Peptides against a protein of PDB entry 4XPM. Designs and how they scored, part 139

Target 1, 160 residues: chain A of PDB entry 4XPM
Amino acid sequence: VMLHSKNVKGFLENTLKPYDLHSVDFKTSSLQSSMIITATNGGILSYATSNNDVPKNSINEINSVNNLKMMSLLIKDKWSEDENDTEEQHSNSCYPVEIDSFKTKIYTYEMEDLHTCVAQIPNSDLLLLFIAEGSFPYGLLVIKIERAMRELTDLFGYKL
Target 2, 67 residues: chain B of PDB entry 4XPM
Amino acid sequence: DIKGTIAFDTHGNVIESTGVGSQRIEDIGDLSKVTLDAEGFAQVQGDSLLVHLYKRNDITLAVYTSA

## One batch from the design tools (peptide; made by RFdiffusion4, then SolubleMPNN)

Design b2_p22_7_s1 (from b2_p22_7, 15 letters changed)
Fold by OpenDDE base, seed 1:
Structure b2_p22_7_s1 (fold): chain B 160 residues (1-160), chain C 67 residues (1-67), chain A 22 residues (1-22)
Amino acid sequence: as target 1 above (160 residues)
Amino acid sequence: as target 2 above (67 residues)
Amino acid sequence: ALSAEEKAALRALFDALLAEIL
């Protein structure tokens, strides 16, 4: 079954769910935001936010969207820079991963007090972006986004 | 007799932390350098706590106990 | 050194953790 835009939105909403571990007594907050953006311009193709109690078409919603647009652009720019920086690709903030036969990289970025994680969907012009609170550990955030990307195989190789 | 845990990856980033482990994130630097046995285990005596280490799949789990 | 029992328990905890996060 092909992932359509509506399905992608639902997928992103599902990624917002927090970890609530039982093996050890550990839990996280929900992701603040989950997004698919373009690698070229940082444009938002789809997004979900944990703060969904804001009325639609309200000023608060507009401000929230604008904030997401700003963050997505900033992260895209940083990602683009790092993709051309060998040293950054060998830092603790870069995780080379392989899904099936496709290679990609997961980057972690601190944005103010937020923890973010971004990864290029394999062989595509798209980035998957998670934004979490500072209490969300990076190691777990990386695991989360890797798992999520494995569910986006329909977008592998997608070119704009 | 677990007093806490820390799980971390090969980059030294935390995956989870509980109990006293949450207050000992700084231990990751030293714990990551500990030589593990052939099965992936190690035991390190700390101040008042014993740290049990197990590593597999690029994830290290540290369990803090009193003994 | 960890005993066999301690190793088994630690591995079990590890496996349980992985099952939740992976």
Scores: peptide ipSAE 0.779, ipTM 0.954, DockQ to the pose 0.929
Fold by OpenDDE base, seed 5:
Structure b2_p22_7_s1 (fold): chain B 160 residues (1-160), chain C 67 residues (1-67), chain A 22 residues (1-22)
Amino acid sequence: as target 1 above (160 residues)
Amino acid sequence: as target 2 above (67 residues)
Amino acid sequence: ALSAEEKAALRALFDALLAEIL
């Protein structure tokens, strides 16, 4: 079963929401971006951003979208390299996880001053990608993306 | 009497930090090596603060107190 | 060492935290 593009967009928008903890006095910023991209080319299939105040068709919007394309490609390339490197898969930046008997990996990557994490949707040709500010802790970011992937079971096994 | 907290995973990455814990992220390296009791608890004296540790399901919570 | 009461409080805080982040 393939999710409708509108449904995926709405899901990604929901992942942008920040953590606001009450057990301890801790809160995060919203994610800057949440994306589903192809593992093959790094092409963006769907995305959501927290900065929606930019006028449509403006130069700033174009630059923002282009920046997302650049980051997605760079992260995809790094992910591809790591998937072919046993040593990198055993590094501290790689989290092996199992969701509903499917195995996948979550990678954390620092992009300039941003914190990112990426994971292959189990047995699929798709990657889920979160981009956050540098103040967003990596450990929490990993938890966030794992929980999000558990809600994308309809995309498990999706092949292009 | 909590002065701060740090929660971190088995990779040493922060999950959350508050209070004095936010200024003591470097403590994670040493805290991760502390031997816990059978229930997953430990207590460590660090400079002027006492650190209370609890670990379960690959997550460690450190609570900083004055006593 | 931690008292039983301190352990209970710490466990409760841990559980509350997990409930918010998981």
Scores: peptide ipSAE 0.778, ipTM 0.954, DockQ to the pose 0.936
Fold by OpenDDE base, seed 4:
Structure b2_p22_7_s1 (fold): chain B 160 residues (1-160), chain C 67 residues (1-67), chain A 22 residues (1-22)
Amino acid sequence: as target 1 above (160 residues)
Amino acid sequence: as target 2 above (67 residues)
Amino acid sequence: ALSAEEKAALRALFDALLAEIL
């Protein structure tokens, strides 16, 4: 089944859901944002956000979108630099992973008071980006994005 | 009688923390260096708490108890 | 050292946790 724009949007919305553990008494907040962006320019192809209380076409909505655009660009730039930096790829902020024989990397980045992680969708020109509150543990965030990428096989190899 | 937990990965990043574990994130550095037995277990005596360790598949779970 | 019972309990908790996060 091919993922269409509507399906991708719905997928990203589902990734916003928090962890609510019962084995141990632990729960997270919802992700603040979830995005698919281009690895080339950091352009947003699809996104979801937990803050949906902003009226449509309002100044606040425009500002929110602009903020996401800025964050996506900044993270893409950092990602691009790290992909060309052996030392950064060996830091604790880089997680090499393999999904169905495809290799990729998950990077964690502190953005002001937010916890973010980004990963290239295998063999594609796309990045998956999660933005969470600072209380969201990085180790869990990495697990979350890895599991999410496993559901995006239709986008593997996607080229712009 | 669990007082708290910490789960962390091989990068030393937290996966989850509860109870007293949430206040002892700094323990991860030392806990990651503890020698485990053949089954992946260890027991470490803390100040007033006992730490039970179990590691499998690059994830370590630390359980804090009184005894 | 951990007893067999303690190990079993710890392993069970670990498995339960993984089942929720993976």
Scores: peptide ipSAE 0.779, ipTM 0.954, DockQ to the pose 0.929
Fold by OpenDDE base, seed 3:
Structure b2_p22_7_s1 (fold): chain B 160 residues (1-160), chain C 67 residues (1-67), chain A 22 residues (1-22)
Amino acid sequence: as target 1 above (160 residues)
Amino acid sequence: as target 2 above (67 residues)
Amino acid sequence: ALSAEEKAALRALFDALLAEIL
């Protein structure tokens, strides 16, 4: 079964769910946003946000979407720079991972007061991007995006 | 009698923190350098608290207790 | 030094945590 646009958005919406641990008394906020963007220009192909209080088609929604566009572009630019920088790939902000024999990297970036992480969907022109509040621990955010990536095998190798 | 916990990865990034652990994130730097036994355990005397360490598969769990 | 019981408890907590986050 291939992912369609509606299915992708539903998937992203599901990734917004917070952690609520019971083994230890720890819980996170929901992700602020979850996106699939192009690695080429940072264009948003699909996105989900936890903010459902903004009326649809309102100026506030437009501004919110524009903000996401800006953030996605900035993160894509940083990602592109790091992918061409051997030193950055060996920094604490880079997590090399392997999923089903496909290698990729997860990067963590501080964007203002937000915690973000981004990873190239293996062998694709697409990036998965999570944006969370600053209270969301980076170590857990990395685990979250890795687990999510494992569910996107249909997009492995996707080229624009 | 757990007073708090910290779980962190090999990059020193927090996975979770609870209780007094949430106030001792700065301990990660030192805790990551602690020599573990053959089973992956250690005990470290912290600032008025005892820290119980267990590491497996690149994740370290620190449990803070009074004794 | 951790006792066998303490180690077992710590492992159990660790395993429970991993089960929730992975």
Scores: peptide ipSAE 0.778, ipTM 0.954, DockQ to the pose 0.937

Design b2_p22_7_s2 (from b2_p22_7, 13 letters changed)
Fold by OpenDDE base, seed 3:
Structure b2_p22_7_s2 (fold): chain B 160 residues (1-160), chain C 67 residues (1-67), chain A 22 residues (1-22)
Amino acid sequence: as target 1 above (160 residues)
Amino acid sequence: as target 2 above (67 residues)
Amino acid sequence: SLSAEEKAQLKALFDSLYKEIY
């Protein structure tokens, strides 16, 4: 079954939800943004943004369309560089993972005061990208994107 | 009584932190090197607090107590 | 050195946390 664009949008919106742990007294903020972008050009195919953040009176608002485009391109470029750098793939910022026998990598990137993570959807030309506040722990962010990617099996192997 | 917690992965990145654990993120480096028993447990004494460790599935949970 | 009871409590907390994050 093909995952239509509107279905992808709904999926991304659901990924925005924060962690609210009851085992320990810990809660995260919502993700600022969740996107599926092309690995080739960093073009945004689908995205969702959180409306819970206080609006910023700035042209460089992170949730603005322009900022999302900029960040997606920057992260795609960094991802591309790291995919061609063996040492970077062995750093603490790279998590090799396997989902249903498909191998991929999760990268964490600090973007000024924001915490981001990106992963190639296995065997595809697509990247899944999460953007969170700096208070969102990287270890938990990695778990979040790994679990989310397991729900995108319809996009595994997708080629542009 | 639990004074705080830290959970962290094998990369040393935080999964969660609470209480005094939130102020002791720098402990992760040392805690990651602690030798665990056959069941994945350890107990270590650090700067006036007792740290209880349990590791499974590449996740380490550290619980800080006064005793 | 942890007692059996302490280990059980710690494991229970871990199990609860693990279930929530995955």
Scores: peptide ipSAE 0.796, ipTM 0.955, DockQ to the pose 0.943
Fold by OpenDDE base, seed 5:
Structure b2_p22_7_s2 (fold): chain B 160 residues (1-160), chain C 67 residues (1-67), chain A 22 residues (1-22)
Amino acid sequence: as target 1 above (160 residues)
Amino acid sequence: as target 2 above (67 residues)
Amino acid sequence: SLSAEEKAQLKALFDSLYKEIY
């Protein structure tokens, strides 16, 4: 199975959309970033960002990409540690979930003033990573990433 | 009249909060321990507001009212 | 305790919220 970059990019862009609830007077900001990264090295395979106001090829754009690389690496490292720590897997920051009989875990991590969540795509070498502002509630962020993973069944079992 | 809401999951993490609920996130700890009836409902008197609870599918919705 | 009407209203609000977030 081959990763189709264009299809994945479009999917990630769609995940950036905010929640706008009408049942209650509540709405979120857009996700800051959405990424698929490797579980091995934290390398970014595909990403989308809401910050499209940065001129292309500018120093600011380069810095933005570098920042994403740094965050992805840090989160991958924390994820790797937690996957080898039984106590961390039983914390309130870990959500065991099952999608079509496949088991995975969703982790929430505070990164400075940002709220992040990450999950291994079932049976794969890939992680899905959402980065949001601190105003984005963790419980809702977890729901968002779970629902997103249900749309990535083609990547289940993907090995590098 | 609804003064605010909090929805939270079984981990105690917020799903949404509005109105006075946004200022009472600390209530989640106590609200999560409330015994619900057979249908998943409860009513709890807070420090100044009445809280109406409903839980289903591991999500608890708390609605704050004056009465 | 909640009345039948209050329960119905609360459940309706929950159902609406649940549909929006999932």
Scores: peptide ipSAE 0.796, ipTM 0.955, DockQ to the pose 0.946
Fold by OpenDDE base, seed 2:
Structure b2_p22_7_s2 (fold): chain B 160 residues (1-160), chain C 67 residues (1-67), chain A 22 residues (1-22)
Amino acid sequence: as target 1 above (160 residues)
Amino acid sequence: as target 2 above (67 residues)
Amino acid sequence: SLSAEEKAQLKALFDSLYKEIY
């Protein structure tokens, strides 16, 4: 599936949808947020959140946006450190994956009580970032972000 | 009759858990070490439940039953 | 050990689960 940059917002919104497994009696919550950020500065290029019931220009909205910015920066920093740390790349928090002959890594990070997952879009200056509740299992979160990245081939190789 | 399930990856992280499996996440450590047959199956006796294992594509599915 | 029927059922469940998560 082709995905142009102008369609990224809609794509991210779709990634918020929960898993609802009927083979077994298991379902997740929606992702709290889904973002594409820069690997260099952690700047948010696009994002989607599940809790959109916050009035615009309210203090709660400002806090929410600021929180996303803070989380993005923190996760970018952790990712950057791990990308330069051989031991961290061999930990259970790192999943090397290959998508269409492009290699990348998926990292899981505990952020307060939230489960997060981040991966560099192959050969790009961009990171895909999922933020979920603590009840969202990491194994499934990793699968989710891997599958999502397979839909972002237009962004492979994107340089700022 | 299935009493619960656990699915987990090669890192020992949960993919899904249901029923009694949700209360036995700590079993993953031991289940990951079980020797599987040539087809990827195993059966192990737990404390009170029987665990049926199947692994393929780096995913292990554990199904808990009474017998 | 698992019977042939048990293996078939377990594999079927796995296949269904795998299809849902991927």
Scores: peptide ipSAE 0.796, ipTM 0.956, DockQ to the pose 0.933
Fold by OpenDDE base, seed 4:
Structure b2_p22_7_s2 (fold): chain B 160 residues (1-160), chain C 67 residues (1-67), chain A 22 residues (1-22)
Amino acid sequence: as target 1 above (160 residues)
Amino acid sequence: as target 2 above (67 residues)
Amino acid sequence: SLSAEEKAQLKALFDSLYKEIY
């Protein structure tokens, strides 16, 4: 079973939701963006953004998408470098995780004033990418993407 | 009386912070080095505040109190 | 050191937090 594009889009939209912790008085902002991109070229296959107040097909929307494309490419490049660098894989910016029987890694990257994290969907040619404001703690962002990844089992092993 | 909290992971990255904890993120470095008891607890005297620590599942919760 | 009551309270808070973030 494979998630079709509509389901993936809806999934990404749901990941935008912020944390609102009641155990402690702590709240996050919504994610700025959530994307599934190719590990090869950083091409965006699907995306969701909290900035959805922009009219469709407007210049502002185009510019926003172009910005996402740029960020996705940059992050893919960083990820690719780190995947080929044993030292980087042992840094505090890399979280090896295991989901069921599948292993993957979560990387955190500072992109200007934004907090980002990216993870390869297990055994696939796809990356899940979260972009958040600088106020979103990295530790929580990592947890968020790990939990989200567990909902993408249909994409495990997906090859382009 | 809780004055604030910090939760952080084994990489030293913040999971959440509240109250005075939000102003003491730099404490994570030292708190990460504290020896915990067999149950995962510790109590350390901080900068005028008492810090209560509990660690489980690679997450450390620090609770700041006046006493 | 932490008393039994303090440990229980701290653990309860942790459990609540953990449940919310996972």
Scores: peptide ipSAE 0.795, ipTM 0.956, DockQ to the pose 0.939

Design b2_p22_7_s3 (from b2_p22_7, 13 letters changed)
Fold by OpenDDE base, seed 4:
Structure b2_p22_7_s3 (fold): chain B 160 residues (1-160), chain C 67 residues (1-67), chain A 22 residues (1-22)
Amino acid sequence: as target 1 above (160 residues)
Amino acid sequence: as target 2 above (67 residues)
Amino acid sequence: SLSEEEKKALKELFDKLYAEIY
């Protein structure tokens, strides 16, 4: 089954769901945002947000989208810098991972009071980006994005 | 009885924390250096609490108990 | 050191947690 635009949107919406760990009685908030962006320009190809009731074309919707655009650009720039910095790739903010024999990296970035993580979809020109509240622990956020990445195999190798 | 938990990865980042564990995130630095037995277990004294450690698949689970 | 019963309980808790996050 191929991932089309509509399917990608639905996938991102599903990633917003919080963790509810009954084993230890630990709960997270929902992700604030989940996005697929271009690695080249930081442009948003698809996104989902926890606040879905904002009217279309309203000033609040415009502000929300503009905020996402700004964050995606900033994170893309930081990611791009780190991808060209061997020292940063060996920091605690970088997680090398392998999915189905494809290698990629997960980076964690603090954006003011928000916790973010970003990962290049293997061998592609695309990045998967999660934005969460500061209460969402980084270790769990990394696990979340790794597991999500495993569901995007149709996008592996995608070139713009 | 469990007073709290911390789970953390090899980077020292929190996966989850509950109870007294949520107030002892700073323990991760020391807990990550504890020598584990052949099965991946350890028990260490942390102030007034015991900390029971188990590590597998690059995840360490710390369970805080009174005894 | 941990008793066998304590090890068993701790491992079981870990297994449950691991299953929930992965």
Scores: peptide ipSAE 0.795, ipTM 0.955, DockQ to the pose 0.932
Fold by OpenDDE base, seed 3:
Structure b2_p22_7_s3 (fold): chain B 160 residues (1-160), chain C 67 residues (1-67), chain A 22 residues (1-22)
Amino acid sequence: as target 1 above (160 residues)
Amino acid sequence: as target 2 above (67 residues)
Amino acid sequence: SLSEEEKKALKELFDKLYAEIY
């Protein structure tokens, strides 16, 4: 199956959905944002946000988009640094994982009051990035992004 | 009779927390060091509450009860 | 020390939780 841009957007929108754990009566908020960005420059290839009530072409929309651009760049930079730092790769903020025999890493980053996690799509020049509120627990966020990456096999090995 | 729960991973990060567990996140440090039996279970006294532990697939579930 | 009944209940709760997060 070919994953086109419209399909990617829809996929990211679906990742915004919160967890509702009935077993223990625990519920999260929706993700604030979900993005696929370039590992090279932090450019946003596709994104979804939970705040769709912002009027189009408003100052608030422009600010929100600019904020996403800033966040993606900052996280890409931090990710790049950590990928070149053996010590950081052994911290509790780094989760080595294997998906279908492909190895990658999930990093968690505190960005101001937000909880974020990012992972390189295996063998690709792309990063998957989740941004959540501070109430979203990191352990669950890591599980969420791992499960999401398992649905992006069409992007494995994607090079710019 | 459950007063709360905490689930956490091998990095000590929370997966979920409910009830009194939400106020006892700092317990994870000690709970992660508890020796489990061959089936992955343990029971420890945490302050005034009893903590029941079960670990499998790198996830630890802690259940807080009064007894 | 957990009883067999407690172990069963705890494992059952874990199984339900695990199924929801994965």
Scores: peptide ipSAE 0.796, ipTM 0.955, DockQ to the pose 0.936
Fold by OpenDDE base, seed 5:
Structure b2_p22_7_s3 (fold): chain B 160 residues (1-160), chain C 67 residues (1-67), chain A 22 residues (1-22)
Amino acid sequence: as target 1 above (160 residues)
Amino acid sequence: as target 2 above (67 residues)
Amino acid sequence: SLSEEEKKALKELFDKLYAEIY
């Protein structure tokens, strides 16, 4: 069983939803974007962004997409570097996790004033990437992406 | 009488912060070093507030109170 | 140190928070 593009898009859109922690009355903003990109080239396979009323095919939309492409490539490059750096893998920016006996790592990267989090979908050539505002705590962002990956089991082991 | 909260992970990264806790993120460094009892609890005087700590599953919850 | 009542309240708050984030 594989996820169709439509299903993946819908999943990513759902990940945009903010946390609303009633226990302590803490609320986050929505994610700015959520993407699945290739680990090899940083190419965007699917993405979702928060609504901003940008007309389709407008120059503003093109610029927005280009910005996402740029960010995805930069984050992919940083991720690739860290995956080949044992010291970076032991930094506080790296969270080794295990999902259903599959191991992966979650990395946090600050991009200007944005908080980002990226993780390789277990045993795959794909990365899941969250981009949030700086007000979104890293600890919670890590939890969010870990929980999200648990819903992407169909992509575990996906090879390009 | 909770004045605020901070929840943080073993990396020292914030999970959530509320109230006065939002203004005391710098406390995480010291709070992470506090020795907890066998059940995962501790109470520490921090700044002008009392901090109640509970840690489980690699998450530490700090609750700030006046007493 | 924390009283038993304080521990109970703190644990309950933690449980609620944990349930929301996971």
Scores: peptide ipSAE 0.796, ipTM 0.955, DockQ to the pose 0.928
Fold by OpenDDE base, seed 2:
Structure b2_p22_7_s3 (fold): chain B 160 residues (1-160), chain C 67 residues (1-67), chain A 22 residues (1-22)
Amino acid sequence: as target 1 above (160 residues)
Amino acid sequence: as target 2 above (67 residues)
Amino acid sequence: SLSEEEKKALKELFDKLYAEIY
């Protein structure tokens, strides 16, 4: 089934759910935000956030959306720089992965006190972006976004 | 009895940490260098605690015990 | 070195953890 706007939004909302590891009694917080953005200019195509109780058209809502726009742009810029930097691609902040014979990279970036990770949806002009609290461990965040991308096959090869 | 755990990847990044493991994240540097046996296991002394290691699929699990 | 019982317990814990994160 092809992913439409509603389906993508619902997918992103589902990615917000925390890990609850009963085997070792470890639980994370929910993701703060989950986004699909353009690799060209960091424009937000779809997003979900854990704080959905902000009144519409309020100053707080505007500030929240503006903050997401700012973060998406900043992360896109860092991603673009790293994609053109061989040394950065070999750092501990870069995870080369392969999904269904498509190669992509997962990058981890610390943004102020937040933990973020971003990955190009294979062979596409789109990026998947997770924003979490600083308590969310990077190794687990990387696993989370890799598993999420495996469910976005309809977007593989998407060009703007 | 388990006093804590750390799981980490090949980049040295934490996957999970519990108990005393949460206070010993700095051990990852040394634990990543430990030579494992043919089955992927090792046992090392970490100060007053014993650390049991198992690695598979590029994930290392460290379990801290008193003995 | 780890005993066989310790290895078994550690592997089982790993398997449970791995199944939860993937």
Scores: peptide ipSAE 0.796, ipTM 0.955, DockQ to the pose 0.940

